# Peptides against a protein of PDB entry 3ZN8: the designs that were tried, part 96

Target 1, 125 residues: chain A of PDB entry 3ZN8
Amino acid sequence: LEEYDKIQKKMEDVMEGKGKLTLRDVYAQIIALRKMGPLSKVLQHIPGLGIMLPTPSEDQLKIGEEKIRRWLAALNSMTYKELENPNIIDKSRMRRIAEGSGLEVEEVRELLEWYNNMNRLLKMV

## One batch from the design tools (peptide; made by RFdiffusion4, then SolubleMPNN)

Design b2_p26_1_s2 (from b2_p26_1, 15 letters changed)
Fold by OpenDDE base, seed 2:
Structure b2_p26_1_s2 (fold): chain B 125 residues (1-125), chain A 26 residues (1-26)
Amino acid sequence: as target 1 above (125 residues)
Amino acid sequence: EEERERELEERERERFLQLMVAKVKS
């Protein structure tokens, strides 16, 4: 029960833009996005995006959705320790995660790189 | 429809939390 409360509190912090970004947070965000429906619908809820960016084709949206699903598979194949501390994911862990999720190792690496980039950006703001 | 969406959201949130708890215990 205490563990449950801790996770819930962290989710609330993420929603408020507080705390250190972890892969657990990434997982929560992906779920939050998916609950809104198709990616196209999610994009429609972002004010001004349609004005600033070209409307992506339906095919591009589908590709994006598939990528997100693959990332979810990877995240589901990670241990709690890895989700909280992605920096511990070495080549061996990465390979295990890839095999468990049915992904290429490079795809898992891409996810980790994305996470690292996002984490750096958040620290600059 | 909005009610269905809210229910789905709650279900997914609960699923996520359960998954995380399970991972902590494993």
Scores: peptide ipSAE 0.110, ipTM 0.601, DockQ to the pose 0.030
Fold by OpenDDE base, seed 1:
Structure b2_p26_1_s2 (fold): chain B 125 residues (1-125), chain A 26 residues (1-26)
Amino acid sequence: as target 1 above (125 residues)
Amino acid sequence: EEERERELEERERERFLQLMVAKVKS
């Protein structure tokens, strides 16, 4: 429970511009959300989502959940230094991560691009 | 079958939680 509290506090700090979002933070957040149940149930707990956005089909949710599992495999193949400083991940590190997680290099790149985009969005808030 | 799937999902979640804790402590 203490770990969950730390995760929530860190996310709040990042959202308030008091900290830097890392892949470790992303990993922790994904785990916390997954503990709540399937992705479909997690989305049901987000207020207003069903009103503002079209509800994804069950098949789409399943695909999304599988993608998250694949990303978790990639994150589990990263060193602590890489999780804290994703910018150090070069081509060699990316290949190692991909091989260790059973993913294509392009999938690892996609995760990093998503992270970079998210980090930029948070800096704008 | 549904019960076995639920048990597998919970086991996977617990495993990932343990990995998360290990990473945070490293």
Scores: peptide ipSAE 0.081, ipTM 0.541, DockQ to the pose 0.039
Fold by OpenDDE base, seed 3:
Structure b2_p26_1_s2 (fold): chain B 125 residues (1-125), chain A 26 residues (1-26)
Amino acid sequence: as target 1 above (125 residues)
Amino acid sequence: EEERERELEERERERFLQLMVAKVKS
């Protein structure tokens, strides 16, 4: 019960800009976007919202959706410690995550690079 | 329709939190 409340409070803090962005937060955002349906598609047209960038064609949208699904698989293969502190993920951890999620190591690296870039941008705001 | 979508989103959020708690305890 205490752990549940802690996680919920942290999510609220991050949404209010009071907390550090983690991969756990990324996971929650992806799930929320996937369940929004048509609203999610509208949000894709808003530049600078992070995970989904505006795409000019339906085919590119489908590619993006598949990429997000693959990223979810990677996130599901991470430990809580890794989700909370992605900077600890070394080459050995990346290989484990890749194998567990059915992805190439380079795909996992791409996810981490994206996260790092997003975190850097948030620090500038 | 909008209400159903909100309910689904809430259920997914709850599931996510439960998963995270399980990971912390394991």
Scores: peptide ipSAE 0.090, ipTM 0.573, DockQ to the pose 0.029
Fold by OpenDDE base, seed 4:
Structure b2_p26_1_s2 (fold): chain B 125 residues (1-125), chain A 26 residues (1-26)
Amino acid sequence: as target 1 above (125 residues)
Amino acid sequence: EEERERELEERERERFLQLMVAKVKS
């Protein structure tokens, strides 16, 4: 119960721009927002992401949609500690995550790089 | 429609959080 409350509070803090973004937060938002419609609509509801990304073409949206789907597989292969603290993910962890998700290590690295960029952006807001 | 979308989003968030808690405890 206490753990649940902590997670809820963290989510609220992130939504209000008060907390540090984690991959857990990213995962939660993606899962929730993807049920609302296409990627174009989802992007409008993700703080910071709309600032970083120009209005993409239809083809770019499709590519992005597929990439997010693959990233979700990677996220599903992460431990909670990794989701909460992505900075602990070393080469060994990346390889494990990649193997578990059926992705290339480079794809996992790309996800982490994206996260770092997003987190940096949010800190400036 | 906006209200429906918000409700759906909240529901999915709650479900995800429950899964996360389960994952932490496992």
Scores: peptide ipSAE 0.101, ipTM 0.592, DockQ to the pose 0.032; fails the geometry check

Design b2_p26_1_s3 (from b2_p26_1, 17 letters changed)
Fold by OpenDDE base, seed 1:
Structure b2_p26_1_s3 (fold): chain B 125 residues (1-125), chain A 26 residues (1-26)
Amino acid sequence: as target 1 above (125 residues)
Amino acid sequence: ERERERELERRERERFLQLMVARLKQ
């Protein structure tokens, strides 16, 4: 409970522009989403998603859930220092993370690119 | 208080999921 409250407060601080989103925060949010059930069930609970975004097909949801599972494997292969400061992840670290997670280096790069884009977007809000 | 915190947490998770899904669709 205490760790969840710390992560929530940190996400609030990030959303208010008072903090920095880390991959630890990303990991915690993915775990929280998975506790709600399959991605399809979680999406059904989002009001207006069907208005703003076309409802994903069942196949698109399966692909998305598989990609999230791969990203969790990558995150589980990161050190605490890498999770808190993703900017230290160089090519050598990225290869180690890929090897440790059974992923392609490109999939780890895609996760880091996604994180960087999301962190930029959160700073614009 | 706890119900408001749960609702805020839900909205934050929904927002995070929207960003993730938007990226997965790209």
Scores: peptide ipSAE 0.134, ipTM 0.666, DockQ to the pose 0.060
Fold by OpenDDE base, seed 4:
Structure b2_p26_1_s3 (fold): chain B 125 residues (1-125), chain A 26 residues (1-26)
Amino acid sequence: as target 1 above (125 residues)
Amino acid sequence: ERERERELERRERERFLQLMVARLKQ
């Protein structure tokens, strides 16, 4: 109970502009989403998504699920310091993470770019 | 007890997803 309440409160604080989203927070949320089932079931629980976005094809959902699995492998290869402060991840750290996860360096860069874009959007609110 | 934890986790995930989608809509 205490760990879940901490994750909720931190997500609320981040969305109110009172906190910083970390890759640890992203990891916790991806694990939570996977416990609901495949990405297809997760998207069905989002009210109004089907009104603004065309329903993803089954093939697009499979591609998205595989991408999430690869990002989890990258996150599992990160140190605690990297998860809390992703901005310290240089080219040497990206290469180590890629090698440890069996991914291309470009896939690790894509995850970090996604995180940076998300964190920019959170600061505009 | 485990059923209450699963329902809390479900509400948390739905809230996170709603917020992620609300951000993607901007």
Scores: peptide ipSAE 0.111, ipTM 0.641, DockQ to the pose 0.063
Fold by OpenDDE base, seed 3:
Structure b2_p26_1_s3 (fold): chain B 125 residues (1-125), chain A 26 residues (1-26)
Amino acid sequence: as target 1 above (125 residues)
Amino acid sequence: ERERERELERRERERFLQLMVARLKQ
């Protein structure tokens, strides 16, 4: 319960422009999401998602769950400074994170690009 | 008051989950 309240307060602060979403916040949210159960159950709890997005096949759900697991491995291989300030992650840091997580450098780059895009969108709201 | 706050909180969690899921589907 306390983890959920901290994540929400942080998201409110970001939406009000009082804070910045970090990869630590992303990590905490993914952990919270996994505590809700399989991705299929999570999707059932999101009203209107079935109207706005096609219902994923069971295979697409498995691919999505595997992608989340890979991103968690990358996040677990980051330093606290990198999680709080992802902009410091250069090519050398990306390679270290990839090697430590068993991922390709391209997958780590994709996670960082996703984070940057999401953080831009959240600042526009 | 506390019920409205809990409902706002739920909607905000749902919006974050929608952003995560939308990206994982792409």
Scores: peptide ipSAE 0.087, ipTM 0.591, DockQ to the pose 0.056
Fold by OpenDDE base, seed 2:
Structure b2_p26_1_s3 (fold): chain B 125 residues (1-125), chain A 26 residues (1-26)
Amino acid sequence: as target 1 above (125 residues)
Amino acid sequence: ERERERELERRERERFLQLMVARLKQ
């Protein structure tokens, strides 16, 4: 419980532009969200999401939840050093992570691209 | 204090989830 509160406070700092988002932070947030229940239930608790984004269909929510599960498999196949410093993940590391998680190399690449884009967005706010 | 902390926690989970959902829709 205390480790979750520390990671959450670190995510606060990152969302405020204070610090660096890591894949460890991403992992912790995904786990925290999954504790709230299925993605559909979590989205229902977000005020205004239906105004800014079209309400996802049940099928889109299932696809999204499956994608998050695949990303968790990739994250679980990473070393601590890779989770803290995703920029060290080269083609050889991506292949190892993909093989260890039962994913395509492109799915691991997509996760890393998402992470890089997220870090860019967080630096602009 | 504990209620403000829980509310901040909720808002951050919401923001993170909004960003994931936006990416999953692209």
Scores: peptide ipSAE 0.116, ipTM 0.634, DockQ to the pose 0.059

Design b2_p26_1_s4 (from b2_p26_1, 17 letters changed)
Fold by OpenDDE base, seed 4:
Structure b2_p26_1_s4 (fold): chain B 125 residues (1-125), chain A 26 residues (1-26)
Amino acid sequence: as target 1 above (125 residues)
Amino acid sequence: ERERERELEKREQERFLELLVAQKKR
């Protein structure tokens, strides 16, 4: 528990200290979301929320979980410099990351596109 | 299965912590 609280506090310090979302921040969020996995199931059982939130089908949840697992593999194959500055990831780096993670280059591209879209959204807020 | 997921999460957290420590040393 103490080690977890130290990691969470360090994650918060990083999220607060950088006006720029990085893939390291994405990694942190994925880890946090996996820990909240039971809470998402609890939210599905709250009467009234299930009517307003289309509960993803069990199959969509599995697809999403597998996608997150693949993204973690990609992130695990990135260098620290790439995680901090994803904009340096060219086609050569993308291919290396894909090969190192056992993913298709398209899946790595999708992760980077998602990251870029999220950064655009955060700049509009 | 749940124990393996917890071990994977611990390793992922340790790696993330190492990245954070590497940043503070620079």
Scores: peptide ipSAE 0.100, ipTM 0.537, DockQ to the pose 0.036
Fold by OpenDDE base, seed 5:
Structure b2_p26_1_s4 (fold): chain B 125 residues (1-125), chain A 26 residues (1-26)
Amino acid sequence: as target 1 above (125 residues)
Amino acid sequence: ERERERELEKREQERFLELLVAQKKR
């Protein structure tokens, strides 16, 4: 529990200190989300919400978990500089990340596109 | 299976902590 609280505080300090979402922040959020378990299970335990929210099928949950696992593999294959500033990831870096993670280059591109879209959305808020 | 997931999570946390420490040293 104490180690968990130390990790959470450090994650909060990093998220508060950066006016810009990075892939490191994404990595931190994925870890935190996995600790809470599927958000769908958490929401199912909230009285009234579990009745109104379509529960993703067990198969959809497995597909989502596999996609997250693949993205974690990609993130684990990135350098610290790439995680902090994803805009430096060129085609050569993207290929290296794909090869290092056992992913297709297109899957790494999808992750970066998702990040770029998320970061654009956050700038509009 | 759950034990393997917990071990993966611990390794991911350790790696994230190492990245945090590396940032603080710069």
Scores: peptide ipSAE 0.100, ipTM 0.547, DockQ to the pose 0.037
Fold by OpenDDE base, seed 1:
Structure b2_p26_1_s4 (fold): chain B 125 residues (1-125), chain A 26 residues (1-26)
Amino acid sequence: as target 1 above (125 residues)
Amino acid sequence: ERERERELEKREQERFLELLVAQKKR
């Protein structure tokens, strides 16, 4: 718990300092979401809350979890420069990341496209 | 299975911490 709180506090200090979402920030958010995984399962078992949320089927949750796991593998195969400045990722870098993560180049492209869309959305807020 | 997931999460956290430390040194 204490080590987690130290990582979270360091993450906050970094997010406040740059004003720009990076793939490192995305990585941190994915880790935080995975830690809430047990809490989401607990909330699904509360009588009355499960009726009001379109509960994705157990199969859709598993598909989403697998996609997140694949994206983490891609992020783990990126250099620090790439995580901080994803716009430097060219076709050669995408191929290296795909090979290092066991993914198709198209899946790495999908992650980068998702990031670019998220960063555009955040600029509108 | 749960123990392997915890070990993976620990390694992911350690790597993230190393990236944060590397940023503060620049």
Scores: peptide ipSAE 0.096, ipTM 0.535, DockQ to the pose 0.037
Fold by OpenDDE base, seed 3:
Structure b2_p26_1_s4 (fold): chain B 125 residues (1-125), chain A 26 residues (1-26)
Amino acid sequence: as target 1 above (125 residues)
Amino acid sequence: ERERERELEKREQERFLELLVAQKKR
């Protein structure tokens, strides 16, 4: 429990300190969302929330969880420099990351494109 | 299944902590 609280506090300190989203921040958010997984299941059982929020089918949830798992594998295959500065990831680095994660290069490209789009949106706020 | 998920979460947290420590030592 004490180690968990120390990790959360360090995550908050890092998220507040950099006005630029990195893939490290994305990694931290995915981990936080997975921890909320039980809470999300509890919220889906609250009468009335299922009517107001189109709950993905159980199959769509499983597909989403598998996609997140693949992205975590890619992130786990990146170097610290790549996580902090994703713009340095060239074709050679993408291929290495894909091989290390058991993914297609196209799936790694999709993750980087998603990151670039999110970072553009955050700069407009 | 739940035990495997908890072990994955612990390993992921440990790795994130290592990245934070490596940043603070620079």
Scores: peptide ipSAE 0.095, ipTM 0.531, DockQ to the pose 0.036

Design b2_p26_2_s1 (from b2_p26_2, 15 letters changed)
Fold by OpenDDE base, seed 1:
Structure b2_p26_2_s1 (fold): chain B 125 residues (1-125), chain A 26 residues (1-26)
Amino acid sequence: as target 1 above (125 residues)
Amino acid sequence: TEEEKRRFLLLKLYELLTGKKLVFIP
């Protein structure tokens, strides 16, 4: 529960203009969530989620866990400067990160696109 | 609203956890 509160508080701080969401923040939260156990157990700790959204199937959770694992590999291959300021990640850096993590460049691009979209939307709300 | 804000945060958390893109409709 405490880890969910940290995620929400960070998002709220960004929405209120009190902070910046970085990939370092994302990394820290992914690590924290993984320590809580499988995604099925993690999702059970989110109050009201089952009311708003359907509970993911076992197959959907497995796909999600694999995706998080792959994104974590990408994050582990980033420099501190890249984690703190993802906007510096150009095509050359994406290729290096992909090669270092054993991922396709498109997977690294997907992570960055997700981050950018989330950060943009948080500032608009 | 506070309800919309809560819904948005939950959707983004859900997206992070599942890797599924969700469209937030206020």
Scores: peptide ipSAE 0.146, ipTM 0.642, DockQ to the pose 0.242
Fold by OpenDDE base, seed 4:
Order: sequence, then structure tokens, then C-alpha cells
Structure b2_p26_2_s1 (fold): chain B 125 residues (1-125), chain A 26 residues (1-26)
Amino acid sequence: as target 1 above (125 residues)
Amino acid sequence: TEEEKRRFLLLKLYELLTGKKLVFIP
């Protein structure tokens, strides 16, 4: 509960123009989500999901779980400085992170792209 | 696309954590 409150406060601050979402925040969110159990259990707590998107199939949930797991591996391979300041992650750093996490460089790039998109969305809300 | 769906789902996870609805923009 405390973890959720911290994450919520961080997101609210970002939405209010106070600071920015970091990959450390993303990491904390993934861990918090994992504490809720499988993605299926998490998604059942999201109101209106079925209105905006069909309920994911079991296979889609597995794909989502695997994606989250792979991103977590990438995050675990980042330095504190990279987690706090993702903008410093250049091609060399992406390659190192990919190698350290057993991912393709493109997967690390995908995570960073998602992060950038999410950060933009939070700032515009 | 499948990627958009994944982004949407991840956005909904943020909504869960914040208790606030976010606007999904592909």
C-alpha cells in the first residue's frame, strides 16, 4: 500500500509539472504490479478496460507478462544514474544493457520509447 | 496494432496505480 501511494504521488507530481517520471519509478511500478500477482489478476482491478479494449486472451496475457519480465531484466541491468536520468542512455549504454539482460538492443530501445511516451502522456494530462 | 494494445494495457496499469484515468494516445 505504501508503495502504491509513493508511485501515485510521483505520478501526480509529474502531471502537475513537478519533476519527471524516471525509470526508477517504472521499476517501482513493475515491482508493485508483480506483488498483485499475475497480469490477469492486475487487469481485473482496472475498471472500464473491457470498454476500451477487449479482454485480453490468455495468450495475450502471457505475452504481456513476458514483456514486463524482459523490461524488468533491462531495468535491473541499468545503473542508478541511468534509472534516474534515462536520457543519458545512448547506443553504447543500450548495447551494454541489452547484453547484460540477455535482450536485443531493439527491446531496450522499445522500453525507452515506451518510457518517453508515458512521460509525455503524464505531462499532458 | 499489437503494440498499441500493449501500450494501452501498460497505460491502464498506471491508471490502476494512480486511481486516475489517463488519455490514451497511440
Scores: peptide ipSAE 0.131, ipTM 0.623, DockQ to the pose 0.092
Fold by OpenDDE base, seed 5:
Structure b2_p26_2_s1 (fold): chain B 125 residues (1-125), chain A 26 residues (1-26)
Amino acid sequence: as target 1 above (125 residues)
Amino acid sequence: TEEEKRRFLLLKLYELLTGKKLVFIP
């Protein structure tokens, strides 16, 4: 939970223009969440989530767990420089990451697009 | 607002956890 709180604070700092969110932060978040157990248990530890958002079905949680597992594989195949500066990840790097993680290039692209979207939105809020 | 920030963060966490892309509506 401590690492989760640190990442939340970092996201808040980014929203205030006081920091940069990296894939290393995403990686740390995934690891922190996984230490809490299954996603069902993780969601129970997020105050207000069940009030603000629909509770995911068991099938949705399974899909989410699989996606997190796949993204973690991609993140584990990234270099430190790529984790700190995801914008350097070109087509060649994406292919290497995909091959190293057993993923399709499109899945690596999806992760990067998600990150870019999130980081963009955090800066806009 | 702090409430909007909290909502946004929760939505992004929800997006990560469910693998579903969510649109934040302020």
Scores: peptide ipSAE 0.155, ipTM 0.649, DockQ to the pose 0.238
Fold by OpenDDE base, seed 3:
Structure b2_p26_2_s1 (fold): chain B 125 residues (1-125), chain A 26 residues (1-26)
Amino acid sequence: as target 1 above (125 residues)
Amino acid sequence: TEEEKRRFLLLKLYELLTGKKLVFIP
């Protein structure tokens, strides 16, 4: 409960320009989401999702859960410095993270791209 | 695209956590 409130406050601060989203924040969010149960249950709490997009199939949900699990593995393979400042993650660091997590480098890149996009979007709100 | 859908879902997860609506940009 306390962790959830911290995450929410952090996201609000970022949207207000008072902070920066880090991969540590992303990690905390993933953990919080997993505590809520399967992705299907989480998505049921998102208003308008079924209106804007087709309801995800069971297979799509499994793919989504797998992606989250893989990203978590990548995050667990990052240093504290990398989690706090993802901008330092160069090609060499990406390779190390990939090797340490059993992922492809492209998967680590995808996580970082998602993070960058999310951080940009939060700043635009 | 399927990728866009996945990104949208992930964005919506953040919306859920924050209680605020985010603008989705592909």
Scores: peptide ipSAE 0.120, ipTM 0.621, DockQ to the pose 0.092

Design b2_p26_2_s2 (from b2_p26_2, 13 letters changed)
Fold by OpenDDE base, seed 3:
Structure b2_p26_2_s2 (fold): chain B 125 residues (1-125), chain A 26 residues (1-26)
Amino acid sequence: as target 1 above (125 residues)
Amino acid sequence: EEEKRRAVLTKLLYERLTGRKFEFIP
């Protein structure tokens, strides 16, 4: 929980133009969240989620748990340099990460796209 | 504003956890 709160504060700081959120931070947050228990327990701690979205079904929770596992596999297959600066991940690196994690290249691309979109949104707030 | 920041954070956390795009469903 303490680690999770630190990442939340970092995200807030980045929205204020302070610091940089990296894939290392993403990794740390996923680990912290997993320590909290199943995804259902984690989701209840997200403010406003219950209002903005219907309560996830059991199947949706399973999908979410699987997605977390897959993203962790990808992150575990990255070098420290890649985690700190994801912009260096080219097609060759992406393929290596996919092969090392047992994922499709497209899944690795989706993770990177999500990260890029997140950073874009943080800068626009 | 704090409320705006919270909304953005909620979106990002949801997308991180589920790997899906956050969509507001009223």
Scores: peptide ipSAE 0.113, ipTM 0.604, DockQ to the pose 0.281
Fold by OpenDDE base, seed 5:
Parts: C-alpha cells; structure tokens; sequence
Structure b2_p26_2_s2 (fold): chain B 125 residues (1-125), chain A 26 residues (1-26)
C-alpha cells in the first residue's frame, strides 16, 4: 500500500506540473498492487472518494489478470533506460521487447500507447 | 480540483486493471 500511495502522489505531482511518471513507476505500481492479491481484492483498495465502482465479472477479472501478466512480461524485458524514458522505444526496441517477453509487437505497442495516453491525460487535468 | 484529479486517477487505474471503460454506480 505504501508503494501504491507513493505512485498516486507522483501522479498527483505530475498533474501539478511536477515530476515525470515513467514506466518504472507503472511497473512498481503493478507489482505493489499484485502483492495485495487477486485483482478483485486490489480493486477494493482503490480509493474512489465516494465513487462506487462496478464489480467486474469473473471473466473480466480473468482477462484483467492476464493483461497484467502480459504487461509485466513486457516491462520485465525492458531496459532500465527504456523504463525511465519510454520515448526512446522505437520499432526495433519494441520487437526486442516482444521477442524477449513472448508477446506480439502489437501488445507492446498497446502498453506504450496506454502509457502515453495516461501521461497525456494526467497533464490535461 | 483534487477530487477531480483523484477521480481521473481512479478511472485510469480501473480501466487499466479491468480492461473496461470506467463507469460509476451512483
């Protein structure tokens, strides 16, 4: 939980124009959340500030767990430099990461696109 | 604004973890 809270604070700092959220931060967050147990249990600990989140179906939870597993495989195959500065990840690096993780290149691209979108949205808030 | 920021973070995390679009139950 402490690590999770640190990442949340970092995200808040980024929203305030402070610091930078990296894939290393994302990686740390995912690991921290996984230590809490199954995705269903993790979701219970996400602060909603009065927002009641719908409970995913069992199938959706399984899909989510698999997605997390696959993204962790990709992240594990990245260099420290790539984790700290994802912008350097070109097509060649993506292929290497995909090959090293046993994923399709498109799955690595999906992760990077998600990260980029998240970072963009955080800066817009 | 802090509440709004937290809501956005929750949305992003929820969508990431579940693969679903964020929706709230009022």
Amino acid sequence: as target 1 above (125 residues)
Amino acid sequence: EEEKRRAVLTKLLYERLTGRKFEFIP
Scores: peptide ipSAE 0.115, ipTM 0.600, DockQ to the pose 0.293
Fold by OpenDDE base, seed 4:
Structure b2_p26_2_s2 (fold): chain B 125 residues (1-125), chain A 26 residues (1-26)
Amino acid sequence: as target 1 above (125 residues)
Amino acid sequence: EEEKRRAVLTKLLYERLTGRKFEFIP
C-alpha cells in the first residue's frame, strides 16, 4: 500500500504540474500493483472516492493480468533512457523492445499510446 | 479539484487493469 500511495502521489503531483510521469513511474506502478496480488485484490485497494467500482468478470481479470505481464516484459526490455524519456522511442527502438520482450510491435505501441494518453489526461485535470 | 483528479486517476487505472470502461456506480 505504501508503494502504491507513493505512485498515486506522483501522479497527483504531475496533475498539479509538478514533475513528469515517465515509464519508470509506470513500471513502479505495475510492480506495486503486482505486489498487492491478483487484480481482484488490487481493485479492492483502489480508493473509491465515493465511487463503487464494478467487479469485472473473472475472464476480464485474466485478460487484464496478461496485459500487465506483457507490458512489464516490454518495460523490462527498455533502456533507462527510454524509461525516463519515452519520447525517444522511435520505430527502431520500438521494434527492438518488441523483439526483446517477445511482443508484437503493435503491443509496444499500445503501451506507449496508453502512456501518452494518460500523460495528456493527467495534465488536463 | 483534488477529488476530481483522484477520480480521473481511478478511472484510468481501472480501465487499464480491467480493459473495461469505467462506469460510475453511486
Scores: peptide ipSAE 0.117, ipTM 0.597, DockQ to the pose 0.321
Fold by OpenDDE base, seed 1:
Structure b2_p26_2_s2 (fold): chain B 125 residues (1-125), chain A 26 residues (1-26)
Amino acid sequence: as target 1 above (125 residues)
Amino acid sequence: EEEKRRAVLTKLLYERLTGRKFEFIP
């Protein structure tokens, strides 16, 4: 519960222009989520989710957990400079990260696209 | 504005955790 609140607060701070979200922040958040236990427990803390969406099946949760593990592998293969400033990650860096993490380049691209979309949304609200 | 902020945060967290697009089932 405490770790979930920290994630929300960080996102709120960014929305209010009090900071920027980096991949280092994402990394810290993923680690925090893993400490909380299985995704099922984390999802229970999201307000209104149980009302607005059906509870994910066990298979859906497993897919989500696998995706998080793969993203962690990618993040672990990034340099400090890349984590702090993800916009420097070009095609060459993306390929290196993929090779170092045992992922496909498309998976690394997906992570970066998600990050960019999240940042845009947070700044718009 | 606060409700909108909360909705966006919920959406982002859900999509991150499940890897699925967040869609309300009203």
Scores: peptide ipSAE 0.105, ipTM 0.592, DockQ to the pose 0.285

